# Ledger of designs, part 271: peptides against a protein of PDB entry 6GMG

Target 1, 331 residues: chain A of PDB entry 6GMG
Amino acid sequence: DSDDRVTPPAEPLDRMPDPYRPSYGRAETVVNNYIRKWQQVYSHRDGRKQQMTEEQREWLSYGCVGVTWVNSGQYPTNRLAFASFDEDRFKNELKNGRPRSGETRAEFEGRVAKESFDEEKGFQRAREVASVMNRALENAHDESAYLDNLKKELANGNDALRNEDARSPFYSALRNTPSFKERNGGNHDPSRMKAVIYSKHFWSGQDRSSSADKRKYGDPDAFRPAPGTGLVDMSRDRNIPRSPTSPGEGFVNFDYGWFGAQTEADADKTVWTHGNHYHAPNGSLGAMHVYESKFRNWSEGYSDFDRGAYVITFIPKSWNTAPDKVKQGWP

## One batch from the design tools (peptide; made by RFdiffusion4, then SolubleMPNN)

Design b2_p21_6_s1 (from b2_p21_6, 11 letters changed)
Fold by OpenDDE base, seed 5:
Structure b2_p21_6_s1 (fold): chain B 331 residues (1-331), chain A 21 residues (1-21)
Amino acid sequence: as target 1 above (331 residues)
Amino acid sequence: YLPLSAEEAELINEYGQEALS
């Protein structure tokens, strides 16, 4: 019951975290202990540790999305999303493959579509674009300069994103970032901002006008990246969960994982921070737990979801919520 | 203003704990 959500109490600024619990390649801890770690490692503004504010703790209490929320500084809008889809694999498998025993045609098509997404390539594309954006930001002191730099970078790389409309989420993302406009944030200076990445897992079959089969087993045509750019139109993502396939079955609406701006070149060694559910210490769900997972653990996802998107947003460089290196667990 | 309702935002997955249990 969402009514059981509680804001975690404040933690003393200098309180050190307890050791995380290792579990299947992940590091896990209770939310209050994550707050302790966050204050020690990620809270820095202009090089100074900060106590997590009540507002930030409230954001965090929302679970997986809360982790991304507190670290990005805003509720995820998911507008600048990337993925990788192997169209040839999809077509070939549909043509030459067949449903498994007991698998319906719709279930087969949904599964094939899901399997045709490459999470690693999607993540790589997002990182590539984030790098281009960061280069464009570096010496730009107004939005016009940033956009000009961005266009030049894209042209030099012969990137299809150069053909996007000026109103595209790709070009509008920075100016639509609240922290960019904040005096203590970017202060309208692109060079004070950096691109960061988070990931969202969600269900493709969200169109209520579509067949029940698509809602149960996935919509093979939904949320595919545009060729060349890798951009995913997220406008139809309404946080609608997968429809039950049997009585009593239920699925959740999304999962969020925070990556930030890690420089680790090996995707498999990158750390993704996420939560299990909203904080309900006095409710049936219990206290919120935070996980720091390797990419393989994160990208695997759950049966609740058949899509993964890698989203770019921006934070002030003065924030330490997206450091170059993230250490898994504690100590 | 949040783009999503608080209620929708709170309906997040429980599998993290379940999968690790």
Scores: peptide ipSAE 0.022, ipTM 0.666, DockQ to the pose 0.085; fails the geometry check
Fold by OpenDDE base, seed 1:
Structure b2_p21_6_s1 (fold): chain B 331 residues (1-331), chain A 21 residues (1-21)
Amino acid sequence: as target 1 above (331 residues)
Amino acid sequence: YLPLSAEEAELINEYGQEALS
């Protein structure tokens, strides 16, 4: 019940976190303790740590999306999303593969489609694009200069993104970022901003007009990346969960993981921060927990989801919510 | 293109916790 959500109380600015609990390759803690860590490590504006505001604590209280929300500074719009899909693998498995024992044809096709996505390559594509954007931002003092730099970078790399429309989320993402326009943020200066990455897990079978089988087992054709660019059209993502396949079964609507701007070259060593559910200390769900997971733990996802997208947004360089290096857990 | 609503963010159930425990 959404009515059970509670905003975590303020934590003293200088309060140190309690140790995190290791669990299955993850580091876990209660949301209040994450606030303590956040204030010590990620809260810095212009090099000075800040107490998490009531507004930020309220954002955080929404669960997995709250972690991305508080660190990116805005509710996720998911407009600039990337993925990788192996079309040849998909076609080959459909042609030569067979349903497992007890597996329906629709279930088989949904599974094969899910398995044809490569989370690591999707993440790599997002990192590649973020790097191009960061180079374009570096010495640009207005949006026009940024866009010119971006086009030059794309041309030099012969990247298909150079052919995107000027109104595409790819080119409009910066101007549509609230913190870019804020005086204490970018102040309309692209060189004050940097690209950051988060990930969303969600269900492909969200079309209510489609077959029940697609809603239960996935839509093999939905939310595929465009060839060449890797862009995913997220306009049809309405946060609709997977349909139950048996009585009493229920699924979660989405999951969000925060990566930021880590420079670790090995994807398997990157750290992803996410939450389990909204904060309901007096409700049936209980207190919200925050997890810091390695990429293998994050990208594995749950049976609730058959799609993963890696999304680019922007934050001011003066924020420390996306440091070059993230340490898992505490201390 | 409108941002997602905050109400949708509250629809995360207990399954995530169970899967991670």
Scores: peptide ipSAE 0.022, ipTM 0.671, DockQ to the pose 0.100
Fold by OpenDDE base, seed 2:
Structure b2_p21_6_s1 (fold): chain B 331 residues (1-331), chain A 21 residues (1-21)
Amino acid sequence: as target 1 above (331 residues)
Amino acid sequence: YLPLSAEEAELINEYGQEALS
């Protein structure tokens, strides 16, 4: 129960982390130790190391979403989301493929849809767009200049995003970022901001008006990216978990992974930071743990989820929560 | 599309350590 959630205590600013533990290709540590690492590596504002505030520690305590929350500076809205879906593969497999032994038609369709998403291409698309946005942010001292730059960049690349409405999440994302408006953040100056990326895993079968089979096995038509742009309409994602297929079975509602703005060109070498559950050291779930996973570990996901989206948001350049290089674990 | 509420923020995953590692 969320009532057991506890805000981790403050850690001394100069407290060094204990070594992380390896776990199936990941680096793992308890939340308090992550706070120590965060203060040493990611806490810097204008080049100065900062103690994680009580508010930030409270955000972090919410688990996987908390990691993204504390590093992005806002609760994830997931409005600017990207994915890659192979429509031809999907259609072909549905037409020519067969359900496995014991697999229902609905289960087959859900599985085929899940397998038709390409996590790597989705991530690549988000990185491509983030790069374009970062170029547009450069030397743009007002939103109008940013938007003009963005349109020019998209036109030069013949990107379908150039045709998006001015009110779309793509064009409105910057203005809707609280830190952009903050005096010590962007101060309404786009050139002080940079694009960052996080990922969300979630369940497609969230429509309560749909069949029980879709809720159990996935909705093959839900949360597909728009052709050309790769944009995913996330408006129907209400954090509803997969429905149980057997009595006593339960699924979790989502998982979040923080990437930031790493410059590593090889996707497989990128590091994704995420948490397991809310911090409940005196509760049944226990203390929150933080994981630093390579892309292969992150993108693998869990059976709880059949969708992965890669989301772009913005943070001030003065923050160090999204450095060019992220080192897995400690030391 | 409205931003997620604080209530929604409380809806977090309940993965145990064994499930994630």
Scores: peptide ipSAE 0.024, ipTM 0.672, DockQ to the pose 0.069; fails the geometry check
Fold by OpenDDE base, seed 3:
Structure b2_p21_6_s1 (fold): chain B 331 residues (1-331), chain A 21 residues (1-21)
Amino acid sequence: as target 1 above (331 residues)
Amino acid sequence: YLPLSAEEAELINEYGQEALS
């Protein structure tokens, strides 16, 4: 019950975290302890540690989305999303493959579509684009300069994103970032901002006008990346969960993982921070836990979801919520 | 894209550590 959500209490600025619990390549802790770590490691504004504000603690308390929310400074809009889909694999498996024993045709097609997404390539595409954007930001002191730089970078790389409309999420993302306009943030200076990445897991079968089978087993044609750009149209993502396939079965609507701006070249060594559920210490769900997972653990996802997108947004460089290196767990 | 309501934002996964393993 959403009424059980509680905002975690303030933690003293100098309180050190307790050790995280290691489990199957992940590090796990209770939300209050994550706040302690966050204050020590990620809270810095202009090089100075900050206590997590009540507002930030409230954002965090919303669970998986809360981790991305507090670190990005805004509720995820998911407009600039990337993925990779192997069309040839999909077609080949549909043609030459067969449903498993007891698997319906719709279930088979949904599964094949899910398996045709390459999470690593999707992540790499987002990193590639973020790198281009960061180069465009570096010496740009107004939005016009940023956009000009961006177009030049894309042209040099013969990137299909150069053909996107000026009003597309790709070009409008910076101007639509609240922290870009804040005096103590970007102050309308692109060079004070940097691109960051988070990931969203969600269900493809969200169209209520489609067949029940698509809602239960996935829509093989939904939320595919555009060829060349890798952009995913997220406009139809309404946070609708997978439909139950059996009585009593239920699925959740999404999962979010925070990556930030890690410079680790090996995708498998990157750390993704996410939460399990909203903080309900006195409720049935219990206290919120925060996980720091390696890419393999994050990208595996859950049966609740058949899509993964890697989203780019921006934060001020003065924030330390997206450092070059993220250490898993504590100490 | 509009932010979710507070109620909608609370609708997240219910998995624990065991489910992630």
Scores: peptide ipSAE 0.024, ipTM 0.676, DockQ to the pose 0.071; fails the geometry check

Design b2_p21_6_s2 (from b2_p21_6, 12 letters changed)
Fold by OpenDDE base, seed 1:
Structure b2_p21_6_s2 (fold): chain B 331 residues (1-331), chain A 21 residues (1-21)
Amino acid sequence: as target 1 above (331 residues)
Amino acid sequence: GLPLTQEQADLVNKYGQEAAS
């Protein structure tokens, strides 16, 4: 029930954040204080601090997706998604493993499938592809030049993505990015854009025509990455939550985490920014809180989800929402 | 762009809420 969602008020541009609170290895703060930090650190356009606009504050108020939304400049489309799945591990565990005490066969298969995804390898694949894209963007002043550069880079690396169709989200992602076309954004100049990464957690068992067991315990065959490319077909992700396994149980529809374009080579040291729920300071849920988590905390996810995807999109280089270094918390 | 529905965008994360309490 989102009837009590409220847009956070404006914060003065020069207001400094209050200290963040440590929470289970994360840095945590209320949404208004995150706005203060955002204005000091991430708001810069062409090197100049900006006050978060009413529109941006409204986007942010939607919760975890709002954090990604305000920093990427658009609502997530999730079309260019990557993951890593160990098929051999999956088959071996199904063959040689057994259900735990009280675990159904469907629950066992769903769990084994979930555990066969490697979040770190999925993240690394996305970073690899983003790096290739960034090289292709460099010094490309039209889309044709960008695409030519991209194909050359892929050929040099013998990357399976070189075989993707021209209509694939991989090749069409840039031209389908609103900020690329904006006058104050990319202005149709690829060299003004950079690739950024966010992550989505979601449920595999979303097919309403499938068995109840798949909706409750996961669909082991759903949302697997394509071999070689690592691309995940996200077309069937409709933000449908996991079905309850017991009376009174409920699950959330998704979670989003913002990474941006950090250059930290150690995945475990990267920082992921996310929100807990939509902002409802006068409602039962209370004020929205924002978390800055290390990769381990983010990638662990929740029982609500059995899939994680790492998605590439683009932002103008003039934005500072995706800096090379992200500091956890404040100060 | 805008979310397809407000319901889809309005997330409640029970674990995040617990951590904030």
Scores: peptide ipSAE 0.026, ipTM 0.686, DockQ to the pose 0.088
Fold by OpenDDE base, seed 5:
Structure b2_p21_6_s2 (fold): chain B 331 residues (1-331), chain A 21 residues (1-21)
Amino acid sequence: as target 1 above (331 residues)
Amino acid sequence: GLPLTQEQADLVNKYGQEAAS
């Protein structure tokens, strides 16, 4: 019951976090304690730590999306999303593979499609693009300069993104970022911004006009990345969960994980921050918990989802919500 | 206001809840 959602109370700015606890290879804590950590580690604006505002605490209270929300400064729009899909593997498995015992054809096709996505390659593509964008942002003091730099970088790398339309989310993402336009943010200066990454897990079978089987077992053709660019059209993602396959079964509509701008080259050592559910300390769900997971833990996902996208957005460099290094847990 | 309805924005992760228990 969403009506049970409560905004976590303010935490004193100088309050230190309690130790996180291990949970299935990840670090876990209650949301209030994450706020304490956030204030000590991630809250800094121009080098000065800040108390998490009521608005930010409210955003955070929404669960996994809240973690991305508070750290990115805006509700995820997911417009600039990347993934990696092995078309050859998919075709080969469909042709030469067979359903498992008790598996329907639709279930088989959905599973094969899911397995044809490579989360690590998708993440790597997003990091690659973010790096290109960051180079383009550097020393660009207006959007035109940024776009020119970006096109040059793409041309130099022979990247297929150079062929994207000027109205593509790829080129429009920066100017559509609220913090870019804010006086205390980018102030319309690209060089004051940096690219950051978060991930979304979601269900492919969201088309209500499609077959029930696709809604239950996935749509093999949905949310595939475009060849060469890796861009995923997220326009059809309406946060519709997987359809139940049995009576009483329910699935989650999405999951979000915050990566930011970590510089760790080994994907397996990167830390992803996410929440379990909205904060309902007096409700049946209980208090929200925040997890700091390694990439393996994050990318594994759940059966609720058959798609993973890695999304690029922007934050001001003055924010410390996306530091170069993220430490798992506390201390 | 919220860009999405609260219903759409609210998340319940069943595994997260289990892990927290």
Scores: peptide ipSAE 0.028, ipTM 0.703, DockQ to the pose 0.072; fails the geometry check
Fold by OpenDDE base, seed 2:
Structure b2_p21_6_s2 (fold): chain B 331 residues (1-331), chain A 21 residues (1-21)
Amino acid sequence: as target 1 above (331 residues)
Amino acid sequence: GLPLTQEQADLVNKYGQEAAS
């Protein structure tokens, strides 16, 4: 019941976090303690620590999406999303494979599709693109210069993204970022912005006009990346959860993980920050917890989801919500 | 992975998007 959601109270600016605890290979803490860490590590604007505002605490209280929300500065739009899908594997398995014992055809196809996605390659693609964008942002003092730089970078790399329409989320993402236009943000200066990454897990079978089997077991054809670019059309993602396969079964609508702009080259060593549910300390769900997971833990996902997208957005360089290095837990 | 209870099926507030709009 969303009515039980509570905004976490303010934490003193100089209050240090309590130690995180290990949980399933992750570092875990209650949301209030994450706020303390956030204020010490990620809150800096122009090098100065900031107390998390009531608005930011409100955003955070929404759960997993709240972590990405507070760190990116806006509710995720997911427009610039990347993934990697092995089409050959998918076709081959469908042709030559067979359902497991007790597995329906629809369940088999959904599983095969899910397994045909490569989370690591999807993440790598997003990082590659973010790097290109960051180079294009550098020394670009207006959007025109940024776009010109971007096109040149893509041409040099023979990247298929160079063929995207000017109105594509790829080219329009910067101009559509609120913090880009803010005086204390980008101030319309691309060189003051940097690309950052977060991830979303969600269900493919969201089309209510499709078969019940697709809603229960996945839509094998949905949310595939475009060849060459890796772009995923997220327009049909309506945050609809997987349909139950048995009475009383329920699934989560989505999960979000914040990566930011870590420079760690080894994907397995990158840290992803996410929440378990909205903050309801006096409700049945209880207090919100925040997890800092390694990529392996994050990318594993849940049975609730059969898609993972890696999304690029932008934040001002003056923010410290996306540092080069993220340490798991506390201290 | 992190186990989810039936109650935890609401990983996120359904009205998050509405609040942001």
Scores: peptide ipSAE 0.032, ipTM 0.678, DockQ to the pose 0.447
Fold by OpenDDE base, seed 4:
Structure b2_p21_6_s2 (fold): chain B 331 residues (1-331), chain A 21 residues (1-21)
Amino acid sequence: as target 1 above (331 residues)
Amino acid sequence: GLPLTQEQADLVNKYGQEAAS
């Protein structure tokens, strides 16, 4: 029960973390120990180590989304999302493939659609766009300059994003970022901000007006990226979990993984930070755990989800929640 | 901002839970 959620207690600023433990190829620790690591490694504002505030600890306590929340500074809105979908593969498999033994047609189509997404290419697209945005941010001291730079960059690269509406999430994302407007954040200066990336796993079959089969096995046509841009319309993502396929079965509503702004060129070597569930140390679920996973571990996802989106948002450069290099685990 | 409901933000990661158990 969500009512069992507890805000983790404060950790002394100088308390060092206990060692992480390996878990399924990932580094794992309890949430309080992550707070200790966070304070030592990621908490820095303008180079100064900070204690995680009560508010931040409360955000963190919400689980996987809490990790992204505390590091991005805002609850994920997921408006600027990217993915990669192989339409040819999808069509070919539907045409030439067949359901497995015991697999319904709807289940087959849902599975084929899921498998037609390329997580690595989706991630790379987001990184590409983030790079363009960062170049546009570097010398821009007002939003107008940022937007002009962005348009020029896109034009030079012949990127289809140049055709997006001025009010689209792509162009409005910066101005809609609270930390951009904060005095100790961007202070309305784009050059003080940087693009960061997180990922969301979710279920495609969220349309309540669609068939039960789509809600159970996925909607093959839902949440596909737009050709050319790679943008995913996330407006219909309402955090509705997969429908049970058998009595007593339940699925998780979403998962979030924090990447930030790592510069590691090899996707397989990038580290993704995420949580397992809301913090309930005195409840049946127990204490929240935080995982630092390599891309392979993160992108694999769960059967609860058939979509993965890579989302761009912004944080102040003065924050160290998105460093160039992320070290997995502790020490 | 905050989610529309607290429930929407509260979740259990299936494999994360299993790994922690």
Scores: peptide ipSAE 0.029, ipTM 0.707, DockQ to the pose 0.073

